# Peptides against a protein of PDB entry 6CSU: the designs that were tried, part 8

Target 1, 51 residues: chain A of PDB entry 6CSU
Amino acid sequence: GALEELRGQYIKAVKKIKCDMLRYIQESKERAAEMVKAEVLRERQETARKM

## One batch from the design tools (peptide; made by RFdiffusion4, then SolubleMPNN)

Design b2_p23_5_s3 (from b2_p23_5, 9 letters changed)
Fold by OpenDDE base, seed 3:
Structure b2_p23_5_s3 (fold): chain B 51 residues (1-51), chain C 51 residues (1-51), chain A 23 residues (1-23)
Amino acid sequence: as target 1 above (51 residues)
Amino acid sequence: as target 1 above (51 residues)
Amino acid sequence: DSIDEQIEELEKESEEIVKKAKE
């Protein structure tokens, strides 16, 4: 019935939000890793220039 | 009624997930900042030793 | 994870709401 269908829709929506969150977290981790990689490279160059 | 209760649960769940996401993001940013700080320090030392 | 637990609780509690509504 309508109540069960609405329940299902709510649960589905919440699960979708969770999935989106997990994806965001994963992508954020990947971006962070790339930022660290870039920072390491820049820092090596900066330190080398200061030596 | 049941409909209002279901709706309330959905809204509550969504809000909770949102709050958890925001907290995660904030904590992740803080951890990332500390990791970068530590990495910069280590990289300076490593680079200096290689010079 | 905490989100999984929250979803599971939502599923459980909402099921009970629907069940009670049919009594």
Scores: peptide ipSAE 0.245, ipTM 0.694, DockQ to the pose 0.766; fails the geometry check
Fold by OpenDDE base, seed 1:
Structure b2_p23_5_s3 (fold): chain B 51 residues (1-51), chain C 51 residues (1-51), chain A 23 residues (1-23)
Amino acid sequence: as target 1 above (51 residues)
Amino acid sequence: as target 1 above (51 residues)
Amino acid sequence: DSIDEQIEELEKESEEIVKKAKE
């Protein structure tokens, strides 16, 4: 019935939000890793110039 | 009625997920900042030794 | 895990709401 269907829709929506958040976290971790790599390279170059 | 109760449960679940994710993101950012700081220091030291 | 538990709780509580509505 309509009540069961609405319940199902709400549960589905919440599960989607969870999935979106997990994806966001994963992408954020990947971006952070790339930023660290870039920072390492930059610091090596700057340190070398100052030596 | 039951419809309003289901709606309320959905909203409550979404709000809780939102709050948990915001906290996770904030804590992750703080840890990332500390890791970057440590990596910068390490790279300066290693680069200096290799120069 | 916390989110999984919250979804499980939503599923359980909403089921009870529907059940009571049909009594």
Scores: peptide ipSAE 0.267, ipTM 0.708, DockQ to the pose 0.732; fails the geometry check
Fold by OpenDDE base, seed 2:
Structure b2_p23_5_s3 (fold): chain B 51 residues (1-51), chain C 51 residues (1-51), chain A 23 residues (1-23)
Amino acid sequence: as target 1 above (51 residues)
Amino acid sequence: as target 1 above (51 residues)
Amino acid sequence: DSIDEQIEELEKESEEIVKKAKE
């Protein structure tokens, strides 16, 4: 019935939001890792130029 | 009634997930900043030891 | 995780609401 259908829609929507959140978290971790890598490279180059 | 209760539960769950996500994003940014700072310090020390 | 637990609780509580509405 309509009540069961609405329940299903709400649960589905919440699960979708959870999935989007987890994806964002994963992508954020990947971006952070790349940012650290890039910063390390820049720091090495800058230190080398000062020698 | 039951429909209003289900709607209330959905809204509450969505708000909770949103708050948790925003907190994670903020904490992740802080951790990333500290990680970069720590990595830069380590890199400078390592480069200096190789000179 | 905490989000999984929250979803599980939502599923459980919503099921009880539907059950009671049919009585």
Scores: peptide ipSAE 0.230, ipTM 0.684, DockQ to the pose 0.726; fails the geometry check
Fold by OpenDDE base, seed 4:
Structure b2_p23_5_s3 (fold): chain B 51 residues (1-51), chain C 51 residues (1-51), chain A 23 residues (1-23)
Amino acid sequence: as target 1 above (51 residues)
Amino acid sequence: as target 1 above (51 residues)
Amino acid sequence: DSIDEQIEELEKESEEIVKKAKE
């Protein structure tokens, strides 16, 4: 019925929001890893140049 | 009524998820900043040692 | 996790709301 359908829609929407947020977090972690990698390279070069 | 209660639950759940995720993101950013700082120091030492 | 628990709570409580509405 209408109540069950609405309930289902709300639950589905909440689950989707969760999934979207988890994806965002995962992608953010990947970006952070790349930033760290880039910073490591930069610091190697900078330290080497100063020596 | 039941419809309003269901709606209220949905909205409440969504808001809570949002708040929890924002907090997680903020804390993650802080941890990431500290990790970058630590990695920079480590790479300076490592590069210096290898030269 | 916390989010899963919140969803589970929503599922449980919403089910009760629907059930009561049919009584």
Scores: peptide ipSAE 0.275, ipTM 0.713, DockQ to the pose 0.738

Design b2_p23_7_s2 (from b2_p23_7, 7 letters changed)
Fold by OpenDDE base, seed 5:
Order: C-alpha cells, then structure tokens, then sequence
Structure b2_p23_7_s2 (fold): chain B 51 residues (1-51), chain C 51 residues (1-51), chain A 23 residues (1-23)
C-alpha cells in the first residue's frame, strides 16, 4: 500500500545517501593526499634552493 | 619546521574534508526529503482520482 | 573525525536494519 511504498522509497533514499557519502569521503581523501604531496614537493624545492 | 608545517597542512586538509562531507550529507538529506514529498504528493493525487 | 562519522553512519544503518526487522 501507500505507506509501504513510502517506507520503501525512504529506505532507498537513505541507502543512496550512504553510498554517495562514502564515495565523497574517498574522493576527498584522494584530494587531501594530492595536496600533501604538493606541499612536500614545495618544501623539497625550497630546501634545494638553500643548499 | 618542515615536519610541523606538513602536520599543520594535513590537519587543515582533514578539517576541510570533514566540513565538506557534512555539507554534502545535509544537501543529500534535503534532496531525499524533497523526493519523499514528491512521492507523497503523487500518492495523494492517485488517491484523489480513485475517489 | 571523518573516521568517526563513517562509524556513526555504520551504526545508524545497523539501527535502521534492526527497526525493519521489528516491523
């Protein structure tokens, strides 16, 4: 019935939010790792200029 | 020093990820709520047509 | 922590499963 259908759609929506959030976290971790790598590179370049 | 700066940047990146994730979750919940409202409206319209 | 948020989400999903099993 209508109530069961609504419940089913709510559950489906919550599951989608879960999957999207986990994907977003993973992508954000990758971007953070790239930012850290860029910083390490800058630090190495600055150290090299001082030698 | 370089290690403290790197640590600081890592912490900053993690904090940014957290904020972005929370915002994404909030926006996703809003979209889910809108989808549920649209479904409830469809159900009401179908019920009205059967009366 | 982002890890804590992931764990909290897992707990909420388990709770939602338990609620469905009670209905």
Amino acid sequence: as target 1 above (51 residues)
Amino acid sequence: as target 1 above (51 residues)
Amino acid sequence: SIVEEEEEKKRKEEEEREEREKE
Scores: peptide ipSAE 0.153, ipTM 0.570, DockQ to the pose 0.062; fails the geometry check
Fold by OpenDDE base, seed 4:
Structure b2_p23_7_s2 (fold): chain B 51 residues (1-51), chain C 51 residues (1-51), chain A 23 residues (1-23)
Amino acid sequence: as target 1 above (51 residues)
Amino acid sequence: as target 1 above (51 residues)
Amino acid sequence: SIVEEEEEKKRKEEEEREEREKE
């Protein structure tokens, strides 16, 4: 009935939000890793210029 | 230096957001489970009233 | 890790959805 359909829509929406949030977490981890890599590269370049 | 501090602040912020999002996902799963339980109970009550 | 466990669940749910969309 209408209540089962509404519940089904709610569960589907929650699943979508969960997937989107997990994707955002993954992308945030990737961005953090790229920032670490970029900083390490800059530090190595600065160290190389000081030598 | 200032760049390392800014990077450190960014990583700390990303970790906080990740933890908050994981908590939200867990709470959303719990709410979905409670909605399922409530619906099953209502359906059982309606079935019992029709019998 | 709780993140790895939820990432694995996400992959399984996505695979199951793709299988249903192909049917």
Scores: peptide ipSAE 0.136, ipTM 0.560, DockQ to the pose 0.024
Fold by OpenDDE base, seed 2:
Structure b2_p23_7_s2 (fold): chain B 51 residues (1-51), chain C 51 residues (1-51), chain A 23 residues (1-23)
Amino acid sequence: as target 1 above (51 residues)
Amino acid sequence: as target 1 above (51 residues)
Amino acid sequence: SIVEEEEEKKRKEEEEREEREKE
């Protein structure tokens, strides 16, 4: 019935949002890791130039 | 140094965002579960009234 | 790892979606 269909649509939407949020968290961690790698590389290059 | 402090602040911010998002996902699941329980209760009450 | 736990949860949700799409 219409009530069960609405419930099903709501549960499906919540599951989609959860997956999208987990993906966003993963992508945010990857961006943070790349930023740290780039920073460490710059610091090493600056240290090498000061020697 | 200032670079390490900025890196530390960024990592701390990402960790906070992750925790906030995980909490939001948990709260969203709890709200969905309560909505399902309320719907099932209403359907049972409607079925009982039609008998 | 917290990252691995989140990836495992994502995989389980994808498997649950595929099971529902097959019904």
Scores: peptide ipSAE 0.136, ipTM 0.565, DockQ to the pose 0.022
Fold by OpenDDE base, seed 3:
Formats: C-alpha cells, sequence, structure tokens
Structure b2_p23_7_s2 (fold): chain B 51 residues (1-51), chain C 51 residues (1-51), chain A 23 residues (1-23)
C-alpha cells in the first residue's frame, strides 16, 4: 500500500545520501593526499636549491 | 616543520568532514523517521474515517 | 583510516543488499 511505498522511498533516499557522503569523504581524502604530495615536492626542490 | 604542519592541518580537516557527514546522516535518519511516523498517523486517520 | 572504515562499511552494506535481492 501507500505506507509501504513511502517507507521504501525513505529507505532508498537515506541509502543514497549515505553513499554520496562516503564518496565525498573519499574524494576529499584523495584531494588532500595530492596536496601533501605537491607540498613535499616543493620542499624537496627548495632544499635542493639550498645545496 | 612546514610539512608536519600541513599534514596536521590535513588530518584535522578530514576528521572534521567525517564528523559533519556522520552528523548529517544521523539527522537525515531522524527526519525520515519523523516523516514515516506522520504518514502512519495519516493512514490510521484515513482508515478510521472509512469505518 | 576513517575513510577506509567508511569504505568497508559501504561494501558490506552493498553485499547485504545483493544477498537480499537474490532471495
Amino acid sequence: as target 1 above (51 residues)
Amino acid sequence: as target 1 above (51 residues)
Amino acid sequence: SIVEEEEEKKRKEEEEREEREKE
């Protein structure tokens, strides 16, 4: 009935939000890891220029 | 040094994002539970009117 | 890692969904 349909739609929506959140966290970690790698490269280049 | 500071800032930012996401998921579950309760009440009222 | 824990949790939830769809 209409109640089962609404419950189904709710469960589906919450599952989608959860998946989107987990994906966003993963992408944020990847972006931050790339920023750290870029900083390490800059620091190594600066150290090499001082030698 | 600057590398340790950047790493620390990254870890702190990712932890904050995770906490915000978990809070948003929890709040979304609570809102959806309230919507389901409201629908159940409406369906019960409609059923009672048909009796 | 916080992200690894959430990824593992997502994989388990997808596996549980696929098992329920097969019944």
Scores: peptide ipSAE 0.152, ipTM 0.568, DockQ to the pose 0.065; fails the geometry check

Design b2_p23_7_s4 (from b2_p23_7, 9 letters changed)
Fold by OpenDDE base, seed 1:
Structure b2_p23_7_s4 (fold): chain B 51 residues (1-51), chain C 51 residues (1-51), chain A 23 residues (1-23)
Amino acid sequence: as target 1 above (51 residues)
Amino acid sequence: as target 1 above (51 residues)
Amino acid sequence: SIVEEEEEKKKKEEEERRRKELE
């Protein structure tokens, strides 16, 4: 019935939002890891130039 | 000596950057969790109003 | 946190998949 359909739509919407946020977190972690990698590389280059 | 000091500074800098990024990731996860919580609350309120 | 729990679940599922691919 209409109530069950509404409940289903609610559950679907919440699941979508959850998945979107989890993906955002994952992508943010990946970007952060790449930023760390890039910074480590720069620091190594700077260190090497000073040696 | 100067070389050991430079190496020490490099290690310290890399550790700091790593810690900063890990903290950013943690804070991002916390913010995302709060966003999901807020959205779930809004969706529940909307659902309740339509019932 | 629900988000943390779901991230841990996904990690476990990925680890399990990797284990099964190696068997």
Scores: peptide ipSAE 0.119, ipTM 0.504, DockQ to the pose 0.033
Fold by OpenDDE base, seed 5:
Structure b2_p23_7_s4 (fold): chain B 51 residues (1-51), chain C 51 residues (1-51), chain A 23 residues (1-23)
Amino acid sequence: as target 1 above (51 residues)
Amino acid sequence: as target 1 above (51 residues)
Amino acid sequence: SIVEEEEEKKKKEEEERRRKELE
């Protein structure tokens, strides 16, 4: 009935939100890792110039 | 050194993002549950009017 | 990582669902 359909829609929506949030977390970690990688390269160049 | 500090900042930022996302998921589930509860009450009233 | 653990749990649940739909 209508109540079962509504329940189904709710469950589907919550699952989608969960997936979207987990993806956002993963993408944020990847972006942060790339920023760190770039910074490490800069620090190595600065160290090399001082030596 | 600077690299260790950057790593520390990265880890702290990722942890914060994770906590914020988990909280958002929980709050979204709670809001959805409240909407469903309200809808169930409306459906019960509509059913009662038809009887 | 607890994030990776939640992602892995989600993948396993999705795989199990797909398996049951194909049986």
Scores: peptide ipSAE 0.142, ipTM 0.566, DockQ to the pose 0.071; fails the geometry check
Fold by OpenDDE base, seed 2:
Structure b2_p23_7_s4 (fold): chain B 51 residues (1-51), chain C 51 residues (1-51), chain A 23 residues (1-23)
Amino acid sequence: as target 1 above (51 residues)
Amino acid sequence: as target 1 above (51 residues)
Amino acid sequence: SIVEEEEEKKKKEEEERRRKELE
């Protein structure tokens, strides 16, 4: 019935939001790791230029 | 230095966002479970009234 | 990674729920 359909739609929406949030968390970690790698590379290049 | 501070701030922000998202996911699951329980209770009450 | 562990736990919980729904 209409109540079960509404419940089903709500559960489906919550599952989608969960998946989207987990993906966003993963992408945010990847961006953070890339930023750290770029920073470490720049620091090494600056150190090498000063030696 | 300023670069390490910026990196630290970014990592801290990502950690906060992660915690907030995990909390939101948990709360969304709890709300979904409560909605299901309320629906099942109403269905049982309606069934009992029709018997 | 703590986040990978939490993601893996959530994947396992979702898989377990799907299994229970099929049972």
Scores: peptide ipSAE 0.138, ipTM 0.568, DockQ to the pose 0.019; fails the geometry check
Fold by OpenDDE base, seed 4:
Order: structure tokens, then C-alpha cells, then sequence
Structure b2_p23_7_s4 (fold): chain B 51 residues (1-51), chain C 51 residues (1-51), chain A 23 residues (1-23)
């Protein structure tokens, strides 16, 4: 009935939000890792210039 | 330096957002489970009334 | 990691759904 349909829509919406949040978390981890890599590379380049 | 501090602040912010999102996901799963339980109980009560 | 565990659960659920759609 209408109540089951509304429940189904709610569960579907929660699943979508969960998936979007997990994607955002993964992308945020990737961006953080790339920033770390870029910084380490810059530090190594600066160290190499000081040698 | 200032770049390392900015990187550190960014990583800290990403970690905080991640923790908040994981909490929201867990709470959303719990709310969805409670709605399922409540609906199943209502359906059983309605079925029992029709008997 | 809690994130990796939830990502793995999501992947398994998606794979199971795809399998059921192909049956």
C-alpha cells in the first residue's frame, strides 16, 4: 500500500545518500593522499636543491 | 612551514568530515532498520485484526 | 578501516544485485 511505497522510497533514498557519502569519503581520502604526495615531492625537490 | 600547516589543517578537516559522515551513515541505517521493524509490527497487527 | 569495511559490503551487495538481475 501507500505506506509500504513510502517506506520503500525512504529506504531507497537512504541507500542513495549512503552511496554518495561513501563516494565523497573515498574522493576526500584520494585528495588528501595526492596533497601528501605533492608535498613530499616538493620537500624532496627543496632538499635536493639545498644539497 | 606555512604549507605543511595548511596541509595538516586540511587533513584534520577531512578526518573530521569523514567521522561525521560515518556517524550519519550509521544513524541513517539504524533509523531505516527501526522503520522496517515498526512497519512489520503494524502489518502483523493488521493481519491479526483481519483474522 | 571502517570505511573499507563499508565499501566492501557495498561492493558485495552490488555484485549480488547484478547476479540476481542476470538470472
Amino acid sequence: as target 1 above (51 residues)
Amino acid sequence: as target 1 above (51 residues)
Amino acid sequence: SIVEEEEEKKKKEEEERRRKELE
Scores: peptide ipSAE 0.145, ipTM 0.564, DockQ to the pose 0.022

## One batch from the design tools (peptide; made by RFdiffusion4, then SolubleMPNN)

Design b2_p24_3_s3
Fold by OpenDDE base, seed 5:
Order: structure tokens, then sequence, then C-alpha cells
Structure b2_p24_3_s3 (fold): chain B 51 residues (1-51), chain C 51 residues (1-51), chain A 24 residues (1-24)
């Protein structure tokens, strides 16, 4: 019935949100890691120029 | 120094991730709400046709 | 801590959707 269909839509939406969030978190962590790596590289290059 | 700059970059990245996630959550909630509204509308229209 | 905070926000989001469904 209508109530069961509405419940089904809710559950489907919540599951999708969960999956999207997990994916977003993973991608965001990877982007952050790359930014940190770039900064470390810049610092090493700067140090090398001063030696 | 280099360590503080690296820490600063990390903190900046984490803060950005947090903000992006909050925005994503809000938008996802809105999309879910619209989906529920559409379902309710369909059910009401179906009920009306049967009366 | 960030991941834990996001998990809590996810729970709050789910509760909000549940409340919306319950009110209809």
Amino acid sequence: as target 1 above (51 residues)
Amino acid sequence: as target 1 above (51 residues)
Amino acid sequence: ELEEAIEELQKESARAVEELVARR
C-alpha cells in the first residue's frame, strides 16, 4: 500500500545517501593527501635550493 | 617553519572537507524530501481517481 | 574525529528524513 511504498522510498534514499557520503569521504581524503604531498615536495625543493 | 606550514595545509584541507560535507548533507536531504513529496503527490492523485 | 562527526551528521540526516515521512 501507500505506506509501504513511502517506507520503501525512504529506505532507498537513506541507503543512497550513505553510499554517496562514503564515496565522497574517500575522494576527499585522497584530495587532501595529494595536497599534503604537494606541500611536502615544495618544502623539500626549497630546502635543497638553500643547501 | 616547514612543519607548521604542512600542519596548516592539513587543517585547511580538513576544514574544507567538513564544509563540503555539510553542504552535501543539506542538498541530499533536500533531494530526499523532494522525492518523498513526489511520492505523496502520486498517492493522493491515485486516491482521488478511485473516489 | 572528522569521520565520526560525518557519521553523526549522517544519522541526523536520516532522522530528518524519517521525521518527514512520519509527518505525511
Scores: peptide ipSAE 0.149, ipTM 0.559, DockQ to the pose 0.082
Fold by OpenDDE base, seed 3:
Structure b2_p24_3_s3 (fold): chain B 51 residues (1-51), chain C 51 residues (1-51), chain A 24 residues (1-24)
Amino acid sequence: as target 1 above (51 residues)
Amino acid sequence: as target 1 above (51 residues)
Amino acid sequence: ELEEAIEELQKESARAVEELVARR
């Protein structure tokens, strides 16, 4: 019935949101790691130049 | 009726999830920024010691 | 943490639906 359909839609929507969040978190972690690596490299170069 | 109540709960739940997501993203960005700042500082010190 | 929160929301939703269906 209508209630079951609505429940199904809710569950589907929540599952999608969950999936999107997990993907976002994973990708965010990967991006953060790469950003840190890049920043460390840049900082080494900058600090070396200042020495 | 029951359908309207369930619909209301669905909307409310989805809105809550959205708010939680946005908060998480914002806080994650702030933490990431602080982590980068800290890492840069540490790297400066390490690089300087190696010079 | 958000994953756990979502799972809890799913449980609450299931209970709410069951209650609403039972009332009808």
Scores: peptide ipSAE 0.158, ipTM 0.535, DockQ to the pose 0.018
Fold by OpenDDE base, seed 2:
Structure b2_p24_3_s3 (fold): chain B 51 residues (1-51), chain C 51 residues (1-51), chain A 24 residues (1-24)
Amino acid sequence: as target 1 above (51 residues)
Amino acid sequence: as target 1 above (51 residues)
Amino acid sequence: ELEEAIEELQKESARAVEELVARR
């Protein structure tokens, strides 16, 4: 019925949000890792330059 | 020093992730709300049509 | 419930980033 359909739409929306968040978290972790990696490399280069 | 700079970059990256997630959550909530609103309107229209 | 789940995911994400930094 109408109530079940409405509930179904809500649940569908919530599930989509959940999936999008999980994907975003994973992508964000990857971006953060690359950012940190780049910084570490810069630091190592700077250290090597000073030695 | 180098270690503090690295820590700073880490903190900056984490803060960016946090901000992006909060924004995404808000936008997702808004999209979900609009989806539910549209469904409610459709249900009301259907109810009115059947009356 | 959704908000709580997101909070937990945020915590897990933060831990993962910390581990990545610690490994370098």
Scores: peptide ipSAE 0.148, ipTM 0.550, DockQ to the pose 0.061
Fold by OpenDDE base, seed 1:
Structure b2_p24_3_s3 (fold): chain B 51 residues (1-51), chain C 51 residues (1-51), chain A 24 residues (1-24)
Amino acid sequence: as target 1 above (51 residues)
Amino acid sequence: as target 1 above (51 residues)
Amino acid sequence: ELEEAIEELQKESARAVEELVARR
């Protein structure tokens, strides 16, 4: 019935939000790793040039 | 009626979860920024010591 | 949609981090 359908919609929405969060976390970790890698390399170069 | 009240409660709950997710994202940005800043400083020091 | 909002927030997050690094 209508109540069961509404409950189902709510649960589905919550699960989707959870999945989106997990995906965000995973992608954020990957981007952070790449950013750190790039910045470390750049910083070594800049520090060397300043010395 | 009861159905409308329940619908309202579910919508409110979903919005709350969304807000919590967005807050987590914001906090994640802040943590990522601090991590990069710390690593950059460390790398400058290490590079300098190696020269 | 929520996924689109997350994507935009991810882009904004990356820019914010880059900006903070650039300020150092």
Scores: peptide ipSAE 0.120, ipTM 0.501, DockQ to the pose 0.345

## One batch from the design tools (peptide; made by RFdiffusion4, then SolubleMPNN)

Design b2_p25_6_s1
Fold by OpenDDE base, seed 2:
Structure b2_p25_6_s1 (fold): chain B 51 residues (1-51), chain C 51 residues (1-51), chain A 25 residues (1-25)
Amino acid sequence: as target 1 above (51 residues)
Amino acid sequence: as target 1 above (51 residues)
Amino acid sequence: YEEYIEELERESQKLLQKIDEAIKE
């Protein structure tokens, strides 16, 4: 019925938002990790050039 | 009626979650930017100390 | 960035808990 369909649509929308958030969090962590790696690499290169 | 009221509540709840997500994303971006600035500053300080 | 990741994990967990409560209600 209409009530069950409406409830289903709400649950579906909320679950989608949750999934999108989990993806965003994971991608954000990956970007942060890559930024750290890039900075460490640059620092090592600068140290090597100055020696 | 009861169905319209429930529909309104579901829409309101979904909109609230969406707003919370957008705020979280914005705050996360701001924190990331500040972390980058801090790392750049530390790198410059380390370079200066090693010269 | 380690501190940022830790903060992100803490804040993300809080947000996920709010979403779960919204689904439960």
Scores: peptide ipSAE 0.157, ipTM 0.613, DockQ to the pose 0.745
Fold by OpenDDE base, seed 1:
Structure b2_p25_6_s1 (fold): chain B 51 residues (1-51), chain C 51 residues (1-51), chain A 25 residues (1-25)
Amino acid sequence: as target 1 above (51 residues)
Amino acid sequence: as target 1 above (51 residues)
Amino acid sequence: YEEYIEELERESQKLLQKIDEAIKE
């Protein structure tokens, strides 16, 4: 009935949020690694050029 | 009635989880920025020392 | 970088625990 449908919608919404978070965490780790790598490379070039 | 009250509780719970997710994303971005800043500083020192 | 990842993992676990508790309620 209506009560069961409402409960189902709640559970569905919460599970979706959980899945989105897990995906974000994984993607964030990957992006962080690449971002640091790129920044270190740029900084080496800039520092070397100034010396 | 009881159905409306339960609906309100479910909506409240979902909103709370959503807010927690958004806060986590924002804080994660801020921590990432600080981590990169620190890495750049360390790289400057290392590069300068090697030249 | 590794220290940041470890921090991210700790914070993520805390968040996941809160979500799991909300599902069980």
Scores: peptide ipSAE 0.153, ipTM 0.608, DockQ to the pose 0.638
Fold by OpenDDE base, seed 3:
Structure b2_p25_6_s1 (fold): chain B 51 residues (1-51), chain C 51 residues (1-51), chain A 25 residues (1-25)
Amino acid sequence: as target 1 above (51 residues)
Amino acid sequence: as target 1 above (51 residues)
Amino acid sequence: YEEYIEELERESQKLLQKIDEAIKE
């Protein structure tokens, strides 16, 4: 009935929001990890040039 | 009636979750910006020491 | 950036918990 449909719509909306957030978090972590790798690489290159 | 009340509760809950997500995204962006700023400062300090 | 990743993980867990609680209510 109307109550079940409303509940279904709520659950669907919440699940969508959760999925969008999880995707954003994962992409954010990947970007941060890439920045860390880039910094580590630069540091190692500088160290190598000093040797 | 009961249906309208439940509808109101579901809409309120969805809006709250959406707001929490948007706040998280904004705070995440601010933290990322501060991390970048700190890295740029460190790089400039290293460059200055080499001059 | 390592500290940022750790903070991101902590805050993400908090937000997920809030969402799960909202679904349960």
Scores: peptide ipSAE 0.161, ipTM 0.611, DockQ to the pose 0.821
Fold by OpenDDE base, seed 5:
Structure b2_p25_6_s1 (fold): chain B 51 residues (1-51), chain C 51 residues (1-51), chain A 25 residues (1-25)
Amino acid sequence: as target 1 above (51 residues)
Amino acid sequence: as target 1 above (51 residues)
Amino acid sequence: YEEYIEELERESQKLLQKIDEAIKE
C-alpha cells in the first residue's frame, strides 16, 4: 500500500544520499591531496628562484 | 496518521542530511585552504634550509 | 598532509554517524 511504498522510497532516498556523500568524501580527499602536492611543488620552485 | 508522520520524518531526515553535507563541504574547504597555507609555509622553510 | 587526511577521516566518520542517526528517526 501507500504506507509501505512511502517507507521504501524514504529508505532508498536516504541510502542514496549516504552513498553520494561517501563518494564526495573520497573524491574530496583525493583532490585535497593533489592540491597540497601541487602547492608544495610550486612553492619549492618559487622559493628557489627568490634565493 | 502514520503516513503523514512518516512523510514528516522523511522530510526532516533529508533536510538534516542536506544541512550536514553542506556544512561538511564548507568546513572541508576551509580546512583544506588552511592546510595548503601551512604546507606552503613549511615548504618555504625547508627549501631555504636545503639550499 | 597525513594529519589532514586523518582529520578528514574523523570528520567523515562523524558525518556518517549523524546521517545514520537521522535515518533512525
Scores: peptide ipSAE 0.161, ipTM 0.607, DockQ to the pose 0.496; fails the geometry check

